# Peptides against a protein of PDB entry 7K3S: the designs that were tried, part 49

Target 1, 60 residues: chain A of PDB entry 7K3S
Amino acid sequence: MEELSGKPLSYAEKEKLKEKLAFLKKEYSRTLARLQRAKRAEKAKNSKKAIEDGVPQPEA

## One batch from the design tools (peptide; made by RFdiffusion4, then SolubleMPNN)

Design b2_p27_4_s4
Fold by OpenDDE base, seed 5:
Structure b2_p27_4_s4 (fold): chain B 60 residues (1-60), chain A 27 residues (1-27)
Amino acid sequence: as target 1 above (60 residues)
Amino acid sequence: SDPKKMEEIDKKIKELEEKYKKALEEL
């Protein structure tokens, strides 16, 4: 890891780091959007269970 | 100017790697 601090980084190394940054930003955003959908789906399931458990089935 | 911009890119990469790891642990 120490060798990157002493050499003027080539144009090619700069573009590779920008590509890596763009990729990681995309994957982070995808994962965050998945997590937020999962949390919303869980809350919606818990709300449905609370409605089903809170309605006494009519005695037939 | 260019070495400082590259150090800032490397810092942002590391920050995104850590945020991505934390987001996976919360799934």
Scores: peptide ipSAE 0.082, ipTM 0.634, DockQ to the pose 0.270
Fold by OpenDDE base, seed 4:
Structure b2_p27_4_s4 (fold): chain B 60 residues (1-60), chain A 27 residues (1-27)
Amino acid sequence: as target 1 above (60 residues)
Amino acid sequence: SDPKKMEEIDKKIKELEEKYKKALEEL
């Protein structure tokens, strides 16, 4: 990332940074949703393996 | 789920969080 250190950002540079920020926010949210789905899929696989391995699930 | 795939996703989250934070500090 070029350090824009020391000059007032032009209007065009500010708009480009806002677009970049909006893109990064979208990609963050997309990646977070993938992570959350992966964690849920792992829990579901571990629960299926625990049933297959005959380990009694602790009754709640 | 391959533990490697979870680690890759967690790494990608941290990279995006840092880039997002830096982009906020530049605004």
Scores: peptide ipSAE 0.084, ipTM 0.658, DockQ to the pose 0.029
Fold by OpenDDE base, seed 1:
Structure b2_p27_4_s4 (fold): chain B 60 residues (1-60), chain A 27 residues (1-27)
Amino acid sequence: as target 1 above (60 residues)
Amino acid sequence: SDPKKMEEIDKKIKELEEKYKKALEEL
C-alpha cells in the first residue's frame, strides 16, 4: 500500500485552510453562545411562570 | 496536484462543518 504521503500543502493552501477553519470556529462559537443564551432565557421564563402560577390572585 | 489538495481541504472543512452541526444538535 503506497502510503499516500499526503503531498505537503503549499503555504498558500495551508493559510487558506487556516482562515476557513478560523472563520468556521468563530461562527460555531457565536452560534453556541446564542443557543446557550436562549436556553438560559427559556429557563428564566419557565421559572417566572412557575412563580406567577404560585401567587394566589388577590380576590377582588 | 493543486486541485486534489483543494479537494482534500474542502473535504476537511466539510468534516468539521458536520462535526460542528452535530455538536449544535446535541446542545
Scores: peptide ipSAE 0.065, ipTM 0.631, DockQ to the pose 0.375
Fold by OpenDDE base, seed 3:
Parts: sequence; structure tokens; C-alpha cells
Structure b2_p27_4_s4 (fold): chain B 60 residues (1-60), chain A 27 residues (1-27)
Amino acid sequence: as target 1 above (60 residues)
Amino acid sequence: SDPKKMEEIDKKIKELEEKYKKALEEL
């Protein structure tokens, strides 16, 4: 990994890094939204199973 | 100064890459 610490970056290099930052922010936000949806769906499934296991099945 | 703004952008990129990696490991 080249250490960007030494040379003044051109205007084009600055714009490329802003685009990379915007892309990573978008992908991170998408992944977090998926994770949060999955955790909510799992909690909702566990709550439904607890209701089904708590209803005494009528003896046939 | 322009160099300090660029160092701050690179720091924010690395912080987002690390957070993105952790978010993928939790899926």
C-alpha cells in the first residue's frame, strides 16, 4: 500500500478518493440495512414459535 | 490545508473499510 503521506494529491486524485468514500458509505449503509432486517426477521420468527409452542394442541 | 483534508479523507476511508468488513462478518 503506497503511503499517501508524502505527495500533494492532484485535483483528480482528490475527486477519485471522494468517489471511493461515497461508494464505501453506500455499500456499508446497504449491508447494515440488510443485517438489521435479518436480526428483526429472526426476532419475529422466534416470537411466533414461542406463541405456537405455548398453545396446547387440542388432544386428537 | 489541502494535505490535511486529504489525510482526513484517507482516515475516513480506512474507518469505513473496517466497519464494512465487520458488518459482513456479522451477516
Scores: peptide ipSAE 0.082, ipTM 0.630, DockQ to the pose 0.268

Design b2_p27_5_s1 (from b2_p27_5, 10 letters changed)
Fold by OpenDDE base, seed 1:
Structure b2_p27_5_s1 (fold): chain B 60 residues (1-60), chain A 27 residues (1-27)
Amino acid sequence: as target 1 above (60 residues)
Amino acid sequence: REEELERRLKELKEEEEKILKEIEEER
């Protein structure tokens, strides 16, 4: 059984993977913040619609 | 839009897990 123990990554390959991981974590945090803003904006729209639809227009 | 952001969060986690596994296989 040739153990395809993939050659231990060079220190440079490890540092490149760590840089990619740091990039992904940053993109995750940005995307999560966008999702949280979207969910808050949807709740605020639904609350505004519920207020606007729940106020009987005063008959003028 | 929310579903697209949730999908992108899942993709980013799966890419993070792959990289963590590649880093761990060297220890």
Scores: peptide ipSAE 0.578, ipTM 0.909, DockQ to the pose 0.313
Fold by OpenDDE base, seed 4:
Structure b2_p27_5_s1 (fold): chain B 60 residues (1-60), chain A 27 residues (1-27)
Amino acid sequence: as target 1 above (60 residues)
Amino acid sequence: REEELERRLKELKEEEEKILKEIEEER
């Protein structure tokens, strides 16, 4: 496999890399927003468990 | 789930850095 380790990238190859970079930045932002939602959902689960274990059952 | 998202964020950064390096090595 000839690693073309010696040719300057064409203008078209550079533009393709810039498009890929823009795509990766968008995927990063989407993934980060998913992580932030996951972290908030775990905090909300832990707070719901702490509230449920803290309600005394009304004596029948 | 969080760890998988954190791993994917790391992978995306490594891919971004690789592409930035490929763009910069030609200036």
Scores: peptide ipSAE 0.579, ipTM 0.907, DockQ to the pose 0.300
Fold by OpenDDE base, seed 5:
Structure b2_p27_5_s1 (fold): chain B 60 residues (1-60), chain A 27 residues (1-27)
Amino acid sequence: as target 1 above (60 residues)
Amino acid sequence: REEELERRLKELKEEEEKILKEIEEER
């Protein structure tokens, strides 16, 4: 990675970086969707457990 | 599990910012 830090990026190197950026944005969106599902699943588990244990649901 | 996903989101943003900087340093 150090050999590129002082030369103008070729058009091909710039396109390769754009492809990597597009990949990272896709992985970000997938990871965010996983996080949102995890948070919803945890809330649903806690709500189900609170009903089962007879504990008053914390008012969100 | 959530903390691992939040960490991975941060890592992905830091990698995006590095690539954007590498693309911009040529102007």
Scores: peptide ipSAE 0.579, ipTM 0.905, DockQ to the pose 0.307
Fold by OpenDDE base, seed 2:
Structure b2_p27_5_s1 (fold): chain B 60 residues (1-60), chain A 27 residues (1-27)
Amino acid sequence: as target 1 above (60 residues)
Amino acid sequence: REEELERRLKELKEEEEKILKEIEEER
């Protein structure tokens, strides 16, 4: 398989890839923060339901 | 919803790794 070893990237193409990488890192951080909020919100819902159902909360 | 966010985190990480490889092949 000829790996299309792309021509050596120009300085401008490399800077464009660095900008895209910075964008992806920002989207990753935003998505991670959303996931962590979702996990906390689910735990808080389960805790409310378990209190309502009279189930003893497992000590954390 | 959580699984979709976890999938999106994986996709973003795979895209980051591709770009890092493309940047490293120039050294």
Scores: peptide ipSAE 0.577, ipTM 0.907, DockQ to the pose 0.308

Design b2_p27_5_s3 (from b2_p27_5, 8 letters changed)
Fold by OpenDDE base, seed 1:
Structure b2_p27_5_s3 (fold): chain B 60 residues (1-60), chain A 27 residues (1-27)
Amino acid sequence: as target 1 above (60 residues)
Amino acid sequence: KEEELERKLKELEEEKEKVLEEIEKEK
């Protein structure tokens, strides 16, 4: 069994990976917040269109 | 736009998992 013994990362390489992970977590949170705003904006457009079409709004 | 943001979330999750696996290979 060839252990794919990836050489132990130097301390500097580990810190660089931790910085990359922190960046990716931040971009994930920003993208998620943008998706939630997009979903709310779509619901608000659909509700406005249903009011304009004279369709009874479903009770919230 | 929503589908593009959902794809981007998935890409970010997959890239985070690869970075975590590289950090864990040494403990």
Scores: peptide ipSAE 0.555, ipTM 0.905, DockQ to the pose 0.311
Fold by OpenDDE base, seed 4:
Structure b2_p27_5_s3 (fold): chain B 60 residues (1-60), chain A 27 residues (1-27)
Amino acid sequence: as target 1 above (60 residues)
Amino acid sequence: KEEELERKLKELEEEKEKVLEEIEKEK
């Protein structure tokens, strides 16, 4: 079994990985916010289509 | 569109996990 005894990453390589992690966290948060907007927009389209199709809105 | 965003979230989580493992293997 080749032990991937990867050379200890230099301080610079470790900082580069931390920057990549920070970028990935930011892209995750942006993508999550897009997904939440998409889910809300689909619900709003379905509600508009139900109103347009003359389906009685379920009384809340 | 939602499924594409969900796939992208999964890809980002998997890539984040790999980066964390690389940072942790060095402690």
Scores: peptide ipSAE 0.558, ipTM 0.906, DockQ to the pose 0.342
Fold by OpenDDE base, seed 3:
Structure b2_p27_5_s3 (fold): chain B 60 residues (1-60), chain A 27 residues (1-27)
Amino acid sequence: as target 1 above (60 residues)
Amino acid sequence: KEEELERKLKELEEEKEKVLEEIEKEK
């Protein structure tokens, strides 16, 4: 039984962890939105190149 | 760029999990 005998976190330490969690959730959402924009921009570049090369667009 | 963003999402999820575990070990 490894009692992780971590001293009970103070209320202030717990609130600091909650603030860190809120920050990480915000950065995750921002990074996900950037990834989704990157994936859409790649598809749009491929579509533009296919039009320029005279290749019929795949029907959606 | 996409691979870097996917790696960053994974790092952020792993860091969130560590912070959640630290908050939950006090319950």
Scores: peptide ipSAE 0.557, ipTM 0.905, DockQ to the pose 0.342
Fold by OpenDDE base, seed 5:
Order: structure tokens, then sequence, then C-alpha cells
Structure b2_p27_5_s3 (fold): chain B 60 residues (1-60), chain A 27 residues (1-27)
């Protein structure tokens, strides 16, 4: 009989793990939103460069 | 910057999985 003697976590330890999970989910969502903003900002920079390189400077 | 954010997302997912596994081992 394999004693899976993982001591059952106390109710307090379980609630602490749930709080940690909630924190990690929040940090994940925040980091994902930052990544999505970074990718959009890069695309916007590339689009600005493509417009600037495509505008013939008027010969003075 | 993007690679650092992608790395941080992976680290957060791995840490979430460990916490879920610890919560499930208690049931």
Amino acid sequence: as target 1 above (60 residues)
Amino acid sequence: KEEELERKLKELEEEKEKVLEEIEKEK
C-alpha cells in the first residue's frame, strides 16, 4: 500500500494557495495586456516608417 | 522587451500549474 502520505494541507494552507493562484492569474493577465500593447506599438512604428519612407520629400 | 514578457508569461503559467497541482493533491 503506497502511503500517499502527502499530509492533507490545512484549510488555511488551501486558502493561501487559492490566494496565490488568484494573484498569479492577475499577474498573467497584466503581463499579457503589456505584451499585446508592445506588439501593437511595434506594428505602429513599422507602419510609420513605411509611410515616412514612401513620402517623396519635396525638392526645395 | 516582447521576449521578456513572453518568458514572464511562461514562468507565470508554470507557477500556476504547480499551485493547481498542490491544490489538487489535497483533494
Scores: peptide ipSAE 0.557, ipTM 0.906, DockQ to the pose 0.322

Design b2_p27_5_s4 (from b2_p27_5, 10 letters changed)
Fold by OpenDDE base, seed 5:
Order: structure tokens, then C-alpha cells, then sequence
Structure b2_p27_5_s4 (fold): chain B 60 residues (1-60), chain A 27 residues (1-27)
């Protein structure tokens, strides 16, 4: 029975995984910042359209 | 556009989880 399930990762393989994780964290943060800008831009467009259409802004 | 960014975030979270599990599997 070849236990294909558990070669301990070499130190070099662990460092490569940490580099991959750091890359993924950076891409996550960039994507999140893009999403937050998109949501703010949509709210600003809806607010501008509401002013242009004469619809009272919901008082917050 | 927002939905595409949300799905990309979810995919990145799943990939990060897999990488963390691979790093942790040696304790």
C-alpha cells in the first residue's frame, strides 16, 4: 500500500507555500479594495440619479 | 462587476484555505 498521503514537505516546499500565501493575500486585498470602490461608486451613482430624478434621498 | 469581484474573493479564500491546510498538515 503506497501511502501517497504524507511526504513531509521540505523546508523549501513550505517556503514556496508561504510565498504563494503571501501572493494570494495581496490579490485578496487588491480585489477587496476594488469591490469596496465598486460598491461606493454604485451608491454615488444611485445618489446622483436620485438627485437628478427628483427622488428624495433616504435620510440616513 | 461586483458579483465577479465577490466570486473572485471567494475563490481566493478557498485557495488560501488549501495553502494553509498544506502548511499545517505537518504538525
Amino acid sequence: as target 1 above (60 residues)
Amino acid sequence: REEELEERLKKLEEEMKKVLEEIEKER
Scores: peptide ipSAE 0.607, ipTM 0.923, DockQ to the pose 0.304
Fold by OpenDDE base, seed 2:
Structure b2_p27_5_s4 (fold): chain B 60 residues (1-60), chain A 27 residues (1-27)
Amino acid sequence: as target 1 above (60 residues)
Amino acid sequence: REEELEERLKKLEEEMKKVLEEIEKER
């Protein structure tokens, strides 16, 4: 089994990977917030349509 | 639209996992 002995990352390469990770975390959080807004908007649209169509909302 | 955002989240998780594995290869 060839050990893919990737050379030990330099401190600078490791810091660059940490910056990339921080960027990815930020994009993840932004995308998640967009998804949460989309799901809320869909629920609000469906609730508005259910009221307009006279469908009783299931009591929570 | 929601499915596209979910797919993008999954891709970001996979990219984050790869970056974490690259950072961890030194411990």
Scores: peptide ipSAE 0.607, ipTM 0.923, DockQ to the pose 0.308
Fold by OpenDDE base, seed 1:
Structure b2_p27_5_s4 (fold): chain B 60 residues (1-60), chain A 27 residues (1-27)
Amino acid sequence: as target 1 above (60 residues)
Amino acid sequence: REEELEERLKKLEEEMKKVLEEIEKER
């Protein structure tokens, strides 16, 4: 077993990393929700354009 | 705009991976 050459993190350093991870998870979830809204808005824009151009929408 | 959000997600995933690897080095 290769000695993982990292000094054991102090309890305080570990808690700081957990806080950073919680922050990153929150920012990820917010960014994902923004991306999902952007993709839905693009689909809605393309559907509106197809109606305005008189192109038959594929029935869902 | 979508591409910028996807790049931001990739960066967040990489940062999260590094933080997890650093937490796991204690076990």
Scores: peptide ipSAE 0.606, ipTM 0.923, DockQ to the pose 0.315
Fold by OpenDDE base, seed 4:
Structure b2_p27_5_s4 (fold): chain B 60 residues (1-60), chain A 27 residues (1-27)
Amino acid sequence: as target 1 above (60 residues)
Amino acid sequence: REEELEERLKKLEEEMKKVLEEIEKER
């Protein structure tokens, strides 16, 4: 099996990969922030349902 | 919706890993 000893990427190809990585990091951060909002919204829905179902809220 | 966001995060992590491996394979 010839290990495709991939030719050293040109400086331009390396910069393109760095740009792709920066884009992916931005999309990751945006998606993580969406997930955190989704988890908070689910908790808020469950709390609202517990109030609506007449479950006595534990007094704080 | 939460699961779909988690799957998307996992996919982004896998893509980031591949890009890092390609950048590092030149050292």
Scores: peptide ipSAE 0.607, ipTM 0.923, DockQ to the pose 0.339

Design b2_p27_6_s1 (from b2_p27_6, 9 letters changed)
Fold by OpenDDE base, seed 4:
Order: structure tokens, then C-alpha cells, then sequence
Structure b2_p27_6_s1 (fold): chain B 60 residues (1-60), chain A 27 residues (1-27)
């Protein structure tokens, strides 16, 4: 990573960094939403398998 | 402000690969 530490960034460099941050925030949110869906799908698979294996579900 | 932005950018760059790996490690 080139050290952005030392020179005042030009207006164009600041706008390019804002665009990169906005892109990374979008990809972070997308990846987090995928992770949350995957974890929910895994729990649903494990619950279905526990029913199939005849393990009594803990009644709430 | 600038240093906080650079820190937030670096933190996001570190988190994205780790979140991808966690999704790919799920069955």
C-alpha cells in the first residue's frame, strides 16, 4: 500500500478515496448480508437434520 | 478527519477478505 502519509491530497485524490470508501462500504454490507443469510441457512439445515435424526427439539 | 478516513478505509480493507473467508467456510 503506497503510504498516503505525508503529502496533502489533491481534490481529485480525495474524491477517488471517497469513491473507494463508498465502494468498500457497499461490498462490506453485501458480504455481511450474505454471511447473515448463510448462517440462517446453516441453522435451518441443522434443525432439519436434527428432526430427521430423531433428536427431540428442545421445547421452548 | 483525514486520518480517521484512512483508518476506516484500512479497517474495511482488512474486514472484506475475512468476511468472504467466513462465508466460504460455511457448509
Amino acid sequence: as target 1 above (60 residues)
Amino acid sequence: VKEEFDKELEELLKKLPHLREKVESLP
Scores: peptide ipSAE 0.046, ipTM 0.597, DockQ to the pose 0.117
Fold by OpenDDE base, seed 2:
Structure b2_p27_6_s1 (fold): chain B 60 residues (1-60), chain A 27 residues (1-27)
Amino acid sequence: as target 1 above (60 residues)
Amino acid sequence: VKEEFDKELEELLKKLPHLREKVESLP
C-alpha cells in the first residue's frame, strides 16, 4: 500500500478513495445486517427450545 | 479533511474482518 500520508492526492486518487470508502461502508452495513439477523435467529432457536423444554417464557 | 477521511477508511478496514469473524462464529 503506498503511504499516501505525504503526497497531495490528485482528483482521481480522491475519487478512488471515495469509492473505496463507499464500498467499505456498504460491506460494513451488509455484514452488520447479517449479524443482526443471525442474532435474531439464535434468539428464536433458544425460545423454541425453551418452549419445547417446558421453560416458562418471560411474559412481555 | 484528508486525514479524517484516511482515519475513517482505516477504522472501517479494521472493523470489517472482525464483523465477518463474528458472523462466521454464530451457530
Scores: peptide ipSAE 0.047, ipTM 0.600, DockQ to the pose 0.116
Fold by OpenDDE base, seed 5:
Structure b2_p27_6_s1 (fold): chain B 60 residues (1-60), chain A 27 residues (1-27)
Amino acid sequence: as target 1 above (60 residues)
Amino acid sequence: VKEEFDKELEELLKKLPHLREKVESLP
């Protein structure tokens, strides 16, 4: 097991890592919000199909 | 929908190789 004892990150490298992590968290949150919106839209489509398939067409 | 999320997450991890290594090292 190679110890990840990489040289202690400089202050500048730590700040750059924090910036990258903040960016990743923002993009992850945006993607998660899109996924949740898509799941809600899919559920709404399935509910519309269940209503449309459950209404007997009026006999002519 | 899940597959598109997993692809977008993989692309974000590719932008941060040190974070990918940490995720791949999780049991």
Scores: peptide ipSAE 0.055, ipTM 0.600, DockQ to the pose 0.047
Fold by OpenDDE base, seed 3:
Structure b2_p27_6_s1 (fold): chain B 60 residues (1-60), chain A 27 residues (1-27)
Amino acid sequence: as target 1 above (60 residues)
Amino acid sequence: VKEEFDKELEELLKKLPHLREKVESLP
């Protein structure tokens, strides 16, 4: 990626950076929401194992 | 303004791969 370091940005270049930033913010939020859902699903699986290992078999 | 946008873009570019890897590593 070309380092945009050192030149004053044109109006068009500034608008292009705002578009890229908005896109990256959207993709970040989407990926973060997927991660949060997956972590919640993992916690729900681990809680089921803790209940299953914690039931003493009823002695017959 | 420009420098703030460039920094925020670079931070997001660094975070996106790491978040993808963390989602793919979840069972």
Scores: peptide ipSAE 0.048, ipTM 0.597, DockQ to the pose 0.142

Design b2_p27_6_s2 (from b2_p27_6, 9 letters changed)
Fold by OpenDDE base, seed 1:
Structure b2_p27_6_s2 (fold): chain B 60 residues (1-60), chain A 27 residues (1-27)
Amino acid sequence: as target 1 above (60 residues)
Amino acid sequence: EKEEFDKELEELLKKMPELKEKVEKLP
């Protein structure tokens, strides 16, 4: 078992890591929401084009 | 605690460029 016995973080270093983690979680969530919106918009464009091109939509 | 936070940070840092690249490749 490799002793990742890195020196104990100070209280200030722990708080700084928590702030960085919270920031990264926020940016991750924003990026995921953007990706999901773009994928929905792409599907909607492709579905509109398929209807316009007379391709039978698969019944849901 | 520290190792779990550092691991979660590393996993997020790894996922962020992959997500940016996926967003840039979106039509």
Scores: peptide ipSAE 0.085, ipTM 0.680, DockQ to the pose 0.120
Fold by OpenDDE base, seed 5:
Structure b2_p27_6_s2 (fold): chain B 60 residues (1-60), chain A 27 residues (1-27)
Amino acid sequence: as target 1 above (60 residues)
Amino acid sequence: EKEEFDKELEELLKKMPELKEKVEKLP
């Protein structure tokens, strides 16, 4: 594998790396949105448990 | 999944140092 550490990137290589960066930004934003949904779902479950533990069952 | 993304990002940053500042600005 040639160490690209000293050769100026060609125009085609720079455009390919910009395309990869755009893809990575999209996948990052998708992952972040999944994590935010998971955190909201966990808070909603914890709030339901806190309500269920705080509601005295009506004695029948 | 996450480790493959982190590896591809690291390889991209090694190829283009100017991407570092653009990645640090990701939310």
Scores: peptide ipSAE 0.065, ipTM 0.650, DockQ to the pose 0.076
Fold by OpenDDE base, seed 3:
Structure b2_p27_6_s2 (fold): chain B 60 residues (1-60), chain A 27 residues (1-27)
Amino acid sequence: as target 1 above (60 residues)
Amino acid sequence: EKEEFDKELEELLKKMPELKEKVEKLP
């Protein structure tokens, strides 16, 4: 366990941490949005299959 | 303030690998 708690961060170190956090928040949100879009697309495919399997073929 | 920020950063670092793995497992 690195005790990161013990040293006062310089102003420059605080600004670098803020920049890293902002970057990680952006990448997290981007990755989460991709995951949510893919899950919606999968649900839409599964709903289409459930409709195709439940429609009796019109007798030709 | 600092300790809360460091905790939030560590939580984001932990979640990033898990989200990548979940995206790679999508058909």
Scores: peptide ipSAE 0.075, ipTM 0.660, DockQ to the pose 0.121
Fold by OpenDDE base, seed 4:
Structure b2_p27_6_s2 (fold): chain B 60 residues (1-60), chain A 27 residues (1-27)
Amino acid sequence: as target 1 above (60 residues)
Amino acid sequence: EKEEFDKELEELLKKMPELKEKVEKLP
């Protein structure tokens, strides 16, 4: 769909873009939640490894 | 992954400026 940059969008095209936005918003939120979980899991693995390697835990 | 969705959202914003306020509400 290359030709839409200069023509007024039809009602049907606008509704299709709103549906696509709703889908992308859902997948974006899912990807962010996965990324945040991965970063927390890496931090937890690195802290566990630092304990196993005898590195003194920084007191909180 | 995130960058692919960000690119596709940018393409939607180029086609439909009225979506800007909805994208600003993305976390």
Scores: peptide ipSAE 0.074, ipTM 0.656, DockQ to the pose 0.083

Design b2_p27_7_s1 (from b2_p27_7, 12 letters changed)
Fold by OpenDDE base, seed 1:
Structure b2_p27_7_s1 (fold): chain B 60 residues (1-60), chain A 27 residues (1-27)
Amino acid sequence: as target 1 above (60 residues)
Amino acid sequence: SYDEKIEEHKKEIEEKMEEVLKEIEEL
């Protein structure tokens, strides 16, 4: 492990850090979109089950 | 520094990714 502890990051190291950040932002956005789809799918399953079980949906 | 802000912002994104992954696993 070269300790980054004292040298200014090279241009290449800075670009690598920007690339890593851009990747993480993309993966975060992708993961968040999966979560939002999962939550919508769960609500749609629960609403179908509530209809099937004859439980009146609570009106919002 | 600018580099410190990038590392901080990466850490915040990593933490948010972990939270979102955990929330997906709990669903």
Scores: peptide ipSAE 0.089, ipTM 0.659, DockQ to the pose 0.029
Fold by OpenDDE base, seed 5:
Structure b2_p27_7_s1 (fold): chain B 60 residues (1-60), chain A 27 residues (1-27)
Amino acid sequence: as target 1 above (60 residues)
Amino acid sequence: SYDEKIEEHKKEIEEKMEEVLKEIEEL
């Protein structure tokens, strides 16, 4: 029976993994917020074009 | 053991890191 005596993870190594996870979660949230803003901006542009194409220019 | 609990916590952190990486790739 090979004891999978993997070297016991130190407290410092555990905290370093938590810091990496916190960084990745932050980058995800930042990227998601950018994507959501971009998708909202595209919907707003498409709505403006639909209004401009539907307004008959008053003949002078 | 204390060491067994630390290795379990390592695995849980690694799995959560992989989930976050996958979610970033899907954006």
Scores: peptide ipSAE 0.060, ipTM 0.613, DockQ to the pose 0.075
Fold by OpenDDE base, seed 2:
Structure b2_p27_7_s1 (fold): chain B 60 residues (1-60), chain A 27 residues (1-27)
Amino acid sequence: as target 1 above (60 residues)
Amino acid sequence: SYDEKIEEHKKEIEEKMEEVLKEIEEL
């Protein structure tokens, strides 16, 4: 990949870069929402196991 | 430049995506 670091980006190159950034922001937000669901599901599994094992839930 | 700031923000978002993917794989 030629380092674009030395030439002024054309209008088309700037728009392509904005599209890539918008895509990455969308995928980041999607991935973050997945992480938050995973962490909630883990807490719910640990809570069910703690109830089955008769262990008091750690206070939040 | 404005273009350098966009590339910097792109890199920061890529790094955050990789971090969040790693956190999901560790769960």
Scores: peptide ipSAE 0.079, ipTM 0.631, DockQ to the pose 0.029
Fold by OpenDDE base, seed 3:
Structure b2_p27_7_s1 (fold): chain B 60 residues (1-60), chain A 27 residues (1-27)
Amino acid sequence: as target 1 above (60 residues)
Amino acid sequence: SYDEKIEEHKKEIEEKMEEVLKEIEEL
């Protein structure tokens, strides 16, 4: 048994950790949404550049 | 790249979330 030698966190410390987790989950969701937009914008730039460079679009 | 910086920031948030989850599971 690894002694969970952590002093039992007070109720206030537990609530503070829950608040930190809620904040981090929110920032993660925002970051993920930015990433998904960036990846879509990159694909759109690459498609525009391929048209400008006269590279045939891969047939769909 | 802008996307590379976002992936790095995503990873840093994931690591911090795992730390906070471990701290909560030990409660």
Scores: peptide ipSAE 0.140, ipTM 0.696, DockQ to the pose 0.283

